# Designs tried in a protein design run: peptides against a protein of PDB entry 5ONS. Part 169

Target 1, 181 residues: chain A of PDB entry 5ONS
Amino acid sequence: MFKKFDEKENVSNCIQLKTSVIKGIKNQLIEQFPGIEPWLNQIMPKKDPVKIVRCHEHIEILTVNGELLFFRQREGPFYPTLRLLHKYPFILPHQQVDKGAIKFVLSGANIMCPGLTSPGAKLYPAAVDTIVAIMAEGKQHALCVGVMKMSAEDIEKVNKGIGIENIHYLNDGLWHMKTYK

## One batch from the design tools (peptide; made by RFdiffusion4, then SolubleMPNN)

Design b2_p29_5_s4 (from b2_p29_5, 13 letters changed)
Fold by OpenDDE base, seed 2:
Structure b2_p29_5_s4 (fold): chain B 181 residues (1-181), chain A 29 residues (1-29)
Amino acid sequence: as target 1 above (181 residues)
Amino acid sequence: SKEKELFEYNLKNIEKILKELEEEAKKIL
């Protein structure tokens, strides 16, 4: 989603959200990420305005105090930014790729099934369309936010093709955006 | 909780952590 993203070229505008819209978004976030509920007031304090950075390709980035928190495309599900996920790693279920897969993940490549079933990888139960944090063997923090294109069960059984779609990865255009005030 | 402890650690060290991750990413690319 952000492989060729550049803040100067791909950001269209930024708007401050109305209270009613913020409430709706918070409810959506809790529905998507139940574990975030106890932390949501800390992540998005009531006193702080919430903004949406509108980008090309129908991408929207949710921000508070300049911090990039979540993003979505075409009014679809919200994804946490890696920067938020590094603070709150429990927001997403995890999948772990082996060391050999790291360079491909960081190039924006989708994660192939063998990279999730090989020694050094760890595959945890997850249904298709689940948004997941991609961990790597020997690394403490997520390298990527992805979406399961196959269930964990099917990844194990089929063990070929795209297991997880790479949505947002370390060192992509969103990562380099850092803040937006 | 484990989540709270990890949050506190990450929040305290986030700038250092992110910088290290960026440096490691550049080496891998």
Scores: peptide ipSAE 0.210, ipTM 0.797, DockQ to the pose 0.813
Fold by OpenDDE base, seed 5:
Structure b2_p29_5_s4 (fold): chain B 181 residues (1-181), chain A 29 residues (1-29)
Amino acid sequence: as target 1 above (181 residues)
Amino acid sequence: SKEKELFEYNLKNIEKILKELEEEAKKIL
């Protein structure tokens, strides 16, 4: 989603959200990520304005005080940014790729099944379409936010093809935005 | 809680963590 993304070229505008809209978004976030509920007031304090950075390709980024928190495309599900995920790693269920897959993940490549079934990988139960944090063998912080394209069960059984779609990865265009005020 | 502990650790060290991750990513690429 952000492999060729550039802040200067791909950001259209920024709008401040009304309180009613913010309330709706918070409810959606809790529905998507139940574990975030106790932390949501810290992430999005009531006293702080919430903004949407509108980007090309129908991408929207939720920001508070310039911090990039969540993003979505075409009003689909929200994804946490890696920067937020590093603060709150429990927001997403995890999957772990082996060492060999790291370079490909960081190039924006989708995660192939063998990278999730090898001895250095750890595959946890997850249904198709689940948004997951991609961890790496020997690393403690997520390298990527992805979406399960196969269930964990099918990844293990089939062990061929794209297991997880790479949505947002370390050093992509979104990562390099850092902040937006 | 474990979550609180991890959050506090990450918050305290976030700039260092992010910098290290960025540098590591550059080396791998």
Scores: peptide ipSAE 0.170, ipTM 0.765, DockQ to the pose 0.893
Fold by OpenDDE base, seed 1:
Structure b2_p29_5_s4 (fold): chain B 181 residues (1-181), chain A 29 residues (1-29)
Amino acid sequence: as target 1 above (181 residues)
Amino acid sequence: SKEKELFEYNLKNIEKILKELEEEAKKIL
């Protein structure tokens, strides 16, 4: 989603949200990520305005105090930014790729099944369309936010093709957009 | 391309990047 994303070229505007919209978004976030509920007031303090940075290709980034928290495309599901995920790693279920897959993940490539079934990988139960954090073998911080294109079960059984779609990865265009006010 | 440039940067600096991220995380958490 952000392979060629550039703040200067791809951001259209920034809109401050009204309270009713914020409430709706918070509810949606809790529905998507139940574990975030106890932390949501810390992530999105009531006293702080919530803004949407509108970008090309129908991308929207949810921000508070300039921090990029979540993003979505075409008003679909919200994804946490890697920066938020690094602070709150439990927001997403994890999948671990082997060392050899790291370079491909960091190129924005989709994650192929063998990279999730190899000895250095760890594949955890997850259904299709689950938003997941992609962890690297031996590392503590997520390299990527992805979406399961196959269930974990099918990844193991079929072990061929795209297992996880790469949505947002370390050092992509969104990553380099550290803050926005 | 920009994509290739970023890829090459990541390949070259992945360990540094992750280390820096870990250090930053320690400050926040």
Scores: peptide ipSAE 0.044, ipTM 0.572, DockQ to the pose 0.039
Fold by OpenDDE base, seed 4:
Structure b2_p29_5_s4 (fold): chain B 181 residues (1-181), chain A 29 residues (1-29)
Amino acid sequence: as target 1 above (181 residues)
Amino acid sequence: SKEKELFEYNLKNIEKILKELEEEAKKIL
């Protein structure tokens, strides 16, 4: 999603959200990520305005005090940014790729099944379309936010093709955006 | 291209990037 993204070139505008809209978004976030509920007031304090940074390709980034929290495309599901995920690693279920897959993940490549089934990888139960944090062998923090394109079960059985779609990865355009006020 | 440049950078600096990520995380967590 952010492979060719550049803040200066791809951000269109930024709007401050009304309270009612914020409430709706918070409810959606809790629906998507039930475990976030106890933390939502910390992530999105009531006293702080919530903004949407609108980008090209129908990308929207939810921000509070300049911190990039979540993003979505075409009003689809919200994804946490890696920066938020690093603070709250429990927001997403995890999958771990082997060391050999890291370089490809960091190129924006989708995660192939062998990278999730090989020694050094750890594959956890997850359904298709589940948003997941991609961890790396030997590393503590997520390299990527992805979407399961196969269930964990099918990844193990088929072990061929795209297991997880790479959505947002370390050192992509969103990562380099850092903040937006 | 920008994409190619980023890929090459990431590949070349993968260990550094991951190390920096870990260090940054330690500051936060």
Scores: peptide ipSAE 0.041, ipTM 0.582, DockQ to the pose 0.037

Design b2_p29_6_s1
Fold by OpenDDE base, seed 5:
Structure b2_p29_6_s1 (fold): chain B 181 residues (1-181), chain A 29 residues (1-29)
Amino acid sequence: as target 1 above (181 residues)
Amino acid sequence: EEEEKKKKLEEELEKKDEEFDKFSEELAK
């Protein structure tokens, strides 16, 4: 989603949200990520304005105090940014790729099934379309936010093709967009 | 150049992981 993304070229505008809209978004976030409910007031304090950065290709980024928190495309599900995920690693279920897959993930490549079934990988139960944090063998920080294109069961059985779609990865265009006020 | 950037990023991640490990060890003491 952000492989060729540049803040100067791909940001259209920024809008401050009304209180009613913020409340709706908070409810959606709790529904998608139940684990963040106790932390939501810290992540999105009531006193702080919430903004949406509108980008090309119908991408929207949710920001508070300049921090990029979540993003979505075409009013689809919200994805956490890697920066937020690093602070709150429990927001997403995890999948772990082997050491050899790291370089491909960091190039924006989708995660192939063999990279999730190898001895250095860890595959956890997850249904199709589940948003997941991509961890790596020997690393503590998530390298990528992805979406399951196959169930964990099918990844193990078929062990061929795209297991997880790469949505947002370290050092992509969104990562380089550190803050936006 | 792209490969060098990937390598540098991996090194930065490793340093962050090491710092976190040290911090975790200190908390466990």
Scores: peptide ipSAE 0.031, ipTM 0.514, DockQ to the pose 0.032
Fold by OpenDDE base, seed 2:
Formats: C-alpha cells, structure tokens, sequence
Structure b2_p29_6_s1 (fold): chain B 181 residues (1-181), chain A 29 residues (1-29)
C-alpha cells in the first residue's frame, strides 16, 4: 500500500473530525481490536482532536497530535501503523517469519506460505482476512502489518502461494512519514 | 545494490531491538 508512497506527493489534505465521527471510529476500533479498549483513552485522549490525513488511492490516516495511529483504504478496515503497533504489540495477532524472509518483507513482498511454515517461522491460528503483525525470529518489533490471504490451517496444508499480503512494512512510505500535524 | 539496501534495513531493525532491550534493562534496575 505504501511502497511508492511519499508524503509530499501523495497527501491530499487533512481534516479535523467531529466528535460524533470520532465516537464512531473509536467504536469501530474496539470492534476490530477488542484488546485496545482499555488503552484507547491513552491512544486517543478525549481532550485531543482527531484528524484524518487523506491521501491518494483512497488512503486515510487517523492521527492524534500528529501521531499516525491507524490507516485504511477505501473506508475498509483500519490497520494500525507500525509505530503504534510497536507501542501496543498486542493490538494484532502475530505471525512469525524466519530470518530468511526478513529481506523480502522489507522490500514490500508478500509473505509466501513456505516462509510461514519453515522451522524458524511460527504460524498461529488465524482466519482468512485477519489483520496480523508480522514478526521475525529473534526480533521483538513487528516488521510489517499484513492480511491473511489464507487461513493458518490452509497455509500449512497448501504451503504454496501468498499466505499473507504485505500492507505496511518497516521503512515504507508510511513509516517515513513519521508525524503529520 | 538492492541486497545492500535490504541489509541496511535489517541492521536498522536490529538497532531498534537493541535499544528496546537497553531501555527494558534500565527500567528493571
């Protein structure tokens, strides 16, 4: 999603959200990420305005005090940014790739099934379309945010093709955006 | 060249983990 993203070229505008809209988004976030509920007031304090940064290709980034928290495309599900995920790693279920897969993930490549079934990988139960944090063996920070294109069960059985779609990865365009006020 | 870029990114990831470890260790004292 952000492989060729550049803040200077791909940001269209920024709007401040109404209270009612913010409430709706918070409810949606809790629905998507139940574990975030106790932390939501810390992540999105009531006193702080919430903004949406509108980008090309129908991408929207949710921000509070310039911090990039979540993003979505075409009003689909929200994804946490890696920066937020690093602070709250429990927001997403995890999948782990082996060391050999790291360089490919960091190039924006989708995660192939064999990279999730190797000895250094850890594949946890997850349904198709689940948003997941991609970890790597020996690393404690998520490398990317992805979407299960197959269930964990099918990844193990089929072990061929794209297991997880790479949505947002370390050092992509969104990562380099850092903040937006 | 592409491999060099990937290597640099892996090194950056390693640095992040190291920094976090140091921070955690400091908090544990």
Amino acid sequence: as target 1 above (181 residues)
Amino acid sequence: EEEEKKKKLEEELEKKDEEFDKFSEELAK
Scores: peptide ipSAE 0.028, ipTM 0.522, DockQ to the pose 0.031
Fold by OpenDDE base, seed 4:
Structure b2_p29_6_s1 (fold): chain B 181 residues (1-181), chain A 29 residues (1-29)
Amino acid sequence: as target 1 above (181 residues)
Amino acid sequence: EEEEKKKKLEEELEKKDEEFDKFSEELAK
């Protein structure tokens, strides 16, 4: 999603959201990520304005005080940014790739099934289309936010093809934005 | 250059992990 993303070239505008819209978004976030509910007031304090950074290709980034929190495309599901995920690693279920997969993930490549079934990997139960945090062998911080393209069960059984789609990864265009006010 | 950047990011992650480990060790005391 952000492989060729550049803030200067791909950001269109930024709008401040109305209270009613913010409430709706918070409810959606709780629905998607139930574990985030106790933390939402910390992540999105009521006193702070919530903004949407609108980008090309129908990408929207939810921001508070310049911090990039979540993003979505075409009003689909919200994804946490890696920066938020690093602060709140429990927001997403985890999957772990082996050491060899790290360089590919960091290049924006999708995660292939063997990278999730190898000895250094850890595959946890997850349904198709589940948004997941991609961890790596020997690393505590997520390298990527992805989407299960196969169920964990199918990844294990088939063990070939794309297991997880790479949506947002370290050093991509979104990562480089850091903040936006 | 791209490979160097990747390596740098991996090193950054390693440093963060080390900090986490230190924190965990301190909590265990």
Scores: peptide ipSAE 0.029, ipTM 0.547, DockQ to the pose 0.033
Fold by OpenDDE base, seed 1:
Structure b2_p29_6_s1 (fold): chain B 181 residues (1-181), chain A 29 residues (1-29)
Amino acid sequence: as target 1 above (181 residues)
Amino acid sequence: EEEEKKKKLEEELEKKDEEFDKFSEELAK
């Protein structure tokens, strides 16, 4: 999603959200990420305005005090940014790729099934379309936010093709934004 | 060049992991 993303070229505008909209978004976030509920007031303090950075290709980024928190495309599901995920790693279920897959993930490549079934990888139960944090062997911080294109069961059985779509990865265009005020 | 960037990023990630480990150790005290 952000492989060719550039803040200067791909950001259209930034708008401040109304209170009612913020409330709705918070509810959606809790629905998507139940574990975030106790932390949501810390992540999105009531006193702080919530903004949406509107980008090309119908991408929207939720921000609070310049921090990039979540993003979505075409009003689809919200994804946490890696920066937020690093602070709150429990927001997403995890999948772990082997050491050899790291370089490919960091290039924006989709995660192939063998990278999830090989020694050093850890494949956890997850349904298709589940948003997941991509961890790496020997690393504590997520390298990528992805979406399951196959169930964990099918990844193990088929063990061919794209297991997880790479949505947002370290050092992509979104990562480089860092903040937006 | 791209490989170098990836390597640097891996190094940065490793540093973050080390910092996290230190933090976790402090919390365990």
Scores: peptide ipSAE 0.030, ipTM 0.542, DockQ to the pose 0.033

Design b2_p29_6_s2
Fold by OpenDDE base, seed 5:
Structure b2_p29_6_s2 (fold): chain B 181 residues (1-181), chain A 29 residues (1-29)
Amino acid sequence: as target 1 above (181 residues)
Amino acid sequence: DEEEKKKKLEEELKKKEEEFDKFSEELAK
């Protein structure tokens, strides 16, 4: 999603959200990520304005005090930014790729099934369309936010094709954006 | 108190952010 993303070229505008809209978004976030509920007031304090950075290709980035928290495309599901995920790693279920897959993930490539089933990888139960944090062998922090294209069970059984779609990864355009005020 | 807890959390988050930056740089090599 952000492989060719550049803040200067792809950001259109920024709007401040009304309280009612913020409440709606918070409810959506809790629905998507139930584990975030106790932390949501820390992530999005009531005293702080919430803004949406509108980008090309119908991408919207939710921000508080310039911090990029979540993003979505075409009003689809919200994804946490890697920066937020690093602060709150429990927001997403995890999958771990092997060491060899790291380079490809960081190039924006989708995660192939063998990279999730090979030695050094760890595949945890997850249904299709689940948003997941991509961890890597020997690394503590998530490399990527992805979406399960196959269930964990099917990845193990079929072990061929795209297991997880790469949505946001370290050093992509969103990562380099860092903040927006 | 709550203020101390908040400060501690902010410090921890800052440290993590720094670690992530270093991690990112290492992965880029």
Scores: peptide ipSAE 0.024, ipTM 0.591, DockQ to the pose 0.824
Fold by OpenDDE base, seed 4:
Structure b2_p29_6_s2 (fold): chain B 181 residues (1-181), chain A 29 residues (1-29)
Amino acid sequence: as target 1 above (181 residues)
Amino acid sequence: DEEEKKKKLEEELKKKEEEFDKFSEELAK
């Protein structure tokens, strides 16, 4: 999603959200990520305005005090940014790729099944279309936010093809955006 | 040149991995 993303070229505008819209978004976030509820007031304090940065290709980034928190495309599901995920790693279920897969993930490549079933990888139960944090063997922090394209069960059984779609990865365009006010 | 492009890509990927390692180390402190 952000492989060729550049803040200067791909950001269209930024709007401040109304209270009613913010409430709706918060409810959606809790629905998507139930574990975030106790932390949501810390992540999105009521006193702070919530903004949406509108980008090309129908990408929207939810921001508070310039911090990039979540993003979505075409009003689909929200994804946490890696920066938020690093602070709150429990927001997403985890999957772990092996060492060999790291360089490919960091190039924006989708995660292939063998990278999730090989020694050094850890595959946890997850349904198709689940948004997941991609961890890496020997690394402490998530390097990618992805979407399960196969269930964990199918990844294990089939063990070929795209297991997880790479949505947002370390050092992509969104990562380099850092803040936006 | 495809070989040159491949080499450049490999170097870039290596740098990204190193940056990730540094990031992980910094956050671990």
Scores: peptide ipSAE 0.025, ipTM 0.462, DockQ to the pose 0.024; fails the geometry check
Fold by OpenDDE base, seed 1:
Structure b2_p29_6_s2 (fold): chain B 181 residues (1-181), chain A 29 residues (1-29)
Amino acid sequence: as target 1 above (181 residues)
Amino acid sequence: DEEEKKKKLEEELKKKEEEFDKFSEELAK
């Protein structure tokens, strides 16, 4: 999603959200990420305005005090930014790729099944379309936010093709955006 | 030509991995 993303070229505008909209978004976030509920007031303090950075290709980024928190495309599901995920790693279920897959993930490549089933990888139960944090063998911080294109069961069984779609990865355009005030 | 392109890509990917390693180390501090 952000492989060719550049803040200067791809950001259209920034709007401040109304209270009612913020409440709706918070509810959506809790629905998507139940584990975030106790932390949501810390992540999105009531006293702080919530903004949406509108980008090209119908991408929207939720921000609070300039921090990029979540993003979505075409009003689809929200994804946490890696920066938020690093602070709150429990927001997403995890999948772990093997060491060999790291460089490809960091290039924006989708995660192939063998990278999830090989030694060094860890494949956890997850349904298709589940948003997941991609962890790396030997590393403690997520390097990618992805979406399951196959269930964990099917990944193990079929072990061919794209297991997880790479949505947002370390050092992509969104990562380099850092903040937006 | 293809081999050269492959080599270049591999080098770039290696650099990215190294950057990730550095990042990981920084976050661990």
Scores: peptide ipSAE 0.046, ipTM 0.590, DockQ to the pose 0.023
Fold by OpenDDE base, seed 2:
Structure b2_p29_6_s2 (fold): chain B 181 residues (1-181), chain A 29 residues (1-29)
Amino acid sequence: as target 1 above (181 residues)
Amino acid sequence: DEEEKKKKLEEELKKKEEEFDKFSEELAK
């Protein structure tokens, strides 16, 4: 989603959200990420305005005090930014790729099944379309936010093709955006 | 609170590890 993203070229505008819209978004976030509920007031304090940064390709980034928290495309599901995920790693279910897959993930490539089934990888139960944090063996922080294109069971059985779609990865355009005030 | 975050993370990861172990055991049969 952000492989060729550049803040200077791909940001259209920024709007401050109404209270009613913020409430709706918070409810949606809790529905998508139940584990975030106890932390939501810390992540999105009531006193702080919430903004949406509108980008090309129908991408919207949810921000508070300039911090990039979540993003979505075409009003689909919200994804946490890696920066938020690093602060709250439990927001997403995890999948772990082996060391060999790291370089490909960081190039924006989709995660292939063998990278999730090999020694050093950890494949946790997850249904298709689940948003997941991509971890790597020996690394502390998530490398990528992805979407399961196959169930964990099917990844193990088929072990061929795209297991997880790469949505947002370290050092992509969104990562380099850092903040937006 | 960093300590609370750490605790929450550890709890969640523990649950996931248990799920992983169970899943692996089932696949091994």
Scores: peptide ipSAE 0.023, ipTM 0.560, DockQ to the pose 0.038

Design b2_p29_6_s3
Fold by OpenDDE base, seed 3:
Structure b2_p29_6_s3 (fold): chain B 181 residues (1-181), chain A 29 residues (1-29)
Amino acid sequence: as target 1 above (181 residues)
Amino acid sequence: DKEKEEKKLKEELEEKDKEFDEFSEELAK
C-alpha cells in the first residue's frame, strides 16, 4: 500500500474529526482490536483532537498529536501503523516468518506460505482476512502489518502461494512519514 | 544486465535486512 508513498506527493489534506465521528471510530477500533480497549484512552486521549490525513488512492491515516496511529483504504478496516504496533504489540495477532523472508517482506513482497511453514517460522491460528502483525525469527518487533489471504490451516496444508498480503512494512512510505500535524 | 539487476536487488534486500536488525536492536534498549 505504501511502496511508493511520499508525504509530499501523496498527502492531499488533513481534517479534524468531530466528536461524534471520533466516538464511532473508537468503537470500531475496539470491535476490530478488542485488546486495545484498555489502552484506547492513552492512545487517543479525549482532550486531544483526532485528525484524518487523506492521501491518494483513498488512503486515510488517523492521527493524534501528529502521531500516525491507524490507516485504512477506501473506508475498509483500520490497520495499526507499525509505530503504534511497536508500542502496543498485542493489538494484532502475530505470525512469524523465517529469517530468510525478512528481506523480502522489507521490499514489500507478500508473504508466501513456505515462509510461514519453514523452520524458524511460527504459524498461529488465524482466519482469512485477519489483520496480523508479521514478526520475524529472532526479532522482537513487527516488521510488517499484513492480512491473511489464507487461513493458517490452509497455509499449512497447501503451503503454496500467498499466505499473507503485505500491507505496511518497515521503511515503507508510511514508516518514513513519521508524524503529521 | 540481467545479472547486474539481480545483484543490485540482492544487495538492496540485504541492506534492508540490516536496517531492520539495527532498528530492532535500538528498540530493544
Scores: peptide ipSAE 0.027, ipTM 0.472, DockQ to the pose 0.023
Fold by OpenDDE base, seed 5:
Structure b2_p29_6_s3 (fold): chain B 181 residues (1-181), chain A 29 residues (1-29)
Amino acid sequence: as target 1 above (181 residues)
Amino acid sequence: DKEKEEKKLKEELEEKDKEFDEFSEELAK
C-alpha cells in the first residue's frame, strides 16, 4: 500500500474530526481490536484533537498530536501503523517469518507460505482476512502489518502461494512519514 | 501526579521511537 508512497506527493489534505465522528471511529476500533479498549483513552486522549490525513488512492491516516496511529483504504478496516504497533504490540495477533523472508518483506513482497512454515518461522492460529503483525525470527519488533490470505491451517496444509498480504512494512513510505501536524 | 506520569510516558515513547528507527536501519542492511 505504501511502497511508492511519499508524503509530499501523496497527501491531499488534513482535517480535524468532530467529537461525534471520533466516537464512531473509537467504537469501530474497539470492534476490530477488542483488546485495545483499555488503552484507547491513552492512545487517543479525549483532550487531544483527532485528525485525518487524506491521501491519494483513498488512503486515510488517523493522527493524534502528529502521531500516525491507524490507516485505512476506501473506508475499509483500520490498520495500526507499525509505530503504534511497536508501542502496543498486543493490538494484533502475530505471525513470525524466518530469517530468510525478512529481506523480501522489507521490499514489500507478500509472505509466501514456506516462509511461515519453515524452521525459524512460527505460525499461529488465524482465520483468513485477519490483520496480523509480522514478526521476524530473532527480532523483537514487528517488521510488517499484513492480512491473512489463507487461514493458518490452510497455510500449513497447502504450503504454497501467498499466505499473507504485505500491507505496511518498515522503511516504506508510511514509516518514513513519521509524523504529520 | 498526572503531569509527571505523562512526562515519563512521553520520554519512554521517545526512546522507543529511537529504537524503532535504529531497528529499521539495521533490518535494511
Scores: peptide ipSAE 0.024, ipTM 0.543, DockQ to the pose 0.701
Fold by OpenDDE base, seed 1:
Structure b2_p29_6_s3 (fold): chain B 181 residues (1-181), chain A 29 residues (1-29)
Amino acid sequence: as target 1 above (181 residues)
Amino acid sequence: DKEKEEKKLKEELEEKDKEFDEFSEELAK
């Protein structure tokens, strides 16, 4: 989603959200990520305005005090940014790729099944379309936010093709935005 | 002072971001 993304070229505008919209978004976030509820007031303090950075390709980034928190495309599900995920790693269920997969993930490549089933990888139960944090063998921080294109069961069984779609990864265009005020 | 605390927190987060950047760079090697 952000492989060719850059702030200067791909950001259209920034809009401050109305209270009612913010409330709706918060509810949606809790629905998507139940574990975030106790932390949501810390992540999105009531006193702070919530903004949407509108980008090309119908990408929207939810921001508070310049921090990039979540993003979505075409009003689909929200994804946490890696920066937020690094603060709150429990927001997403995890999958772990082996060391060999790291370089490909960081190039924006989708995660292939063998990278999730090989020694050093850890594959946890997850259904198709689940948004997941991609961890890496020997690394403490998520490298990528992805979406399961196959269930964990099918990944193990078939062990071929794209297991997880790479949505947002370290050093992509979104990562390099850092903040937007 | 709330503003002072927020500023401090912001600075701390900025430092953390630097650490993440360094980590990212390390991963990208």
Scores: peptide ipSAE 0.029, ipTM 0.484, DockQ to the pose 0.426; fails the geometry check
Fold by OpenDDE base, seed 4:
Structure b2_p29_6_s3 (fold): chain B 181 residues (1-181), chain A 29 residues (1-29)
Amino acid sequence: as target 1 above (181 residues)
Amino acid sequence: DKEKEEKKLKEELEEKDKEFDEFSEELAK
């Protein structure tokens, strides 16, 4: 989603949200990520304005005080940014790729099944379309936010093809954006 | 004290940010 993303070229505008809209978004976030509810007031304090940064290709980034928190495309599901996920790693279920897959993930490549089933990888139960944090062997922080394209069960059984779609990865355009006020 | 708690949290987040930056640099090698 952000492989060729550049803040200067791909950001269209920024809009401050009304209270009613913020409430709706918070409810949606809780629905998507139930574990975030106790932390939501910390992540999105009531006193702080919430903004949407609108980008090309129908990408929207939810921001508070310049911090990029969540993003979505075409009013689909919200994804946490890696920066938020690093602060709150429990927001997403985890999957772990082996060392060999790291280079490919950081190039924006989708995660192939062998990278999730090989020694050094850890595959946890997850259904298709589940948004997941991609961890790496020997690393403590997520390097990617992805979407399960196969269930964990099918990844183990089939062990071929794209297991997880790479949505947002370390050092992509969104990562480099860092902040937006 | 809310201010003390906020300060503590800020410090924790800053520390995490540093850790993540170091991690990112390591991954980029």
Scores: peptide ipSAE 0.026, ipTM 0.422, DockQ to the pose 0.688

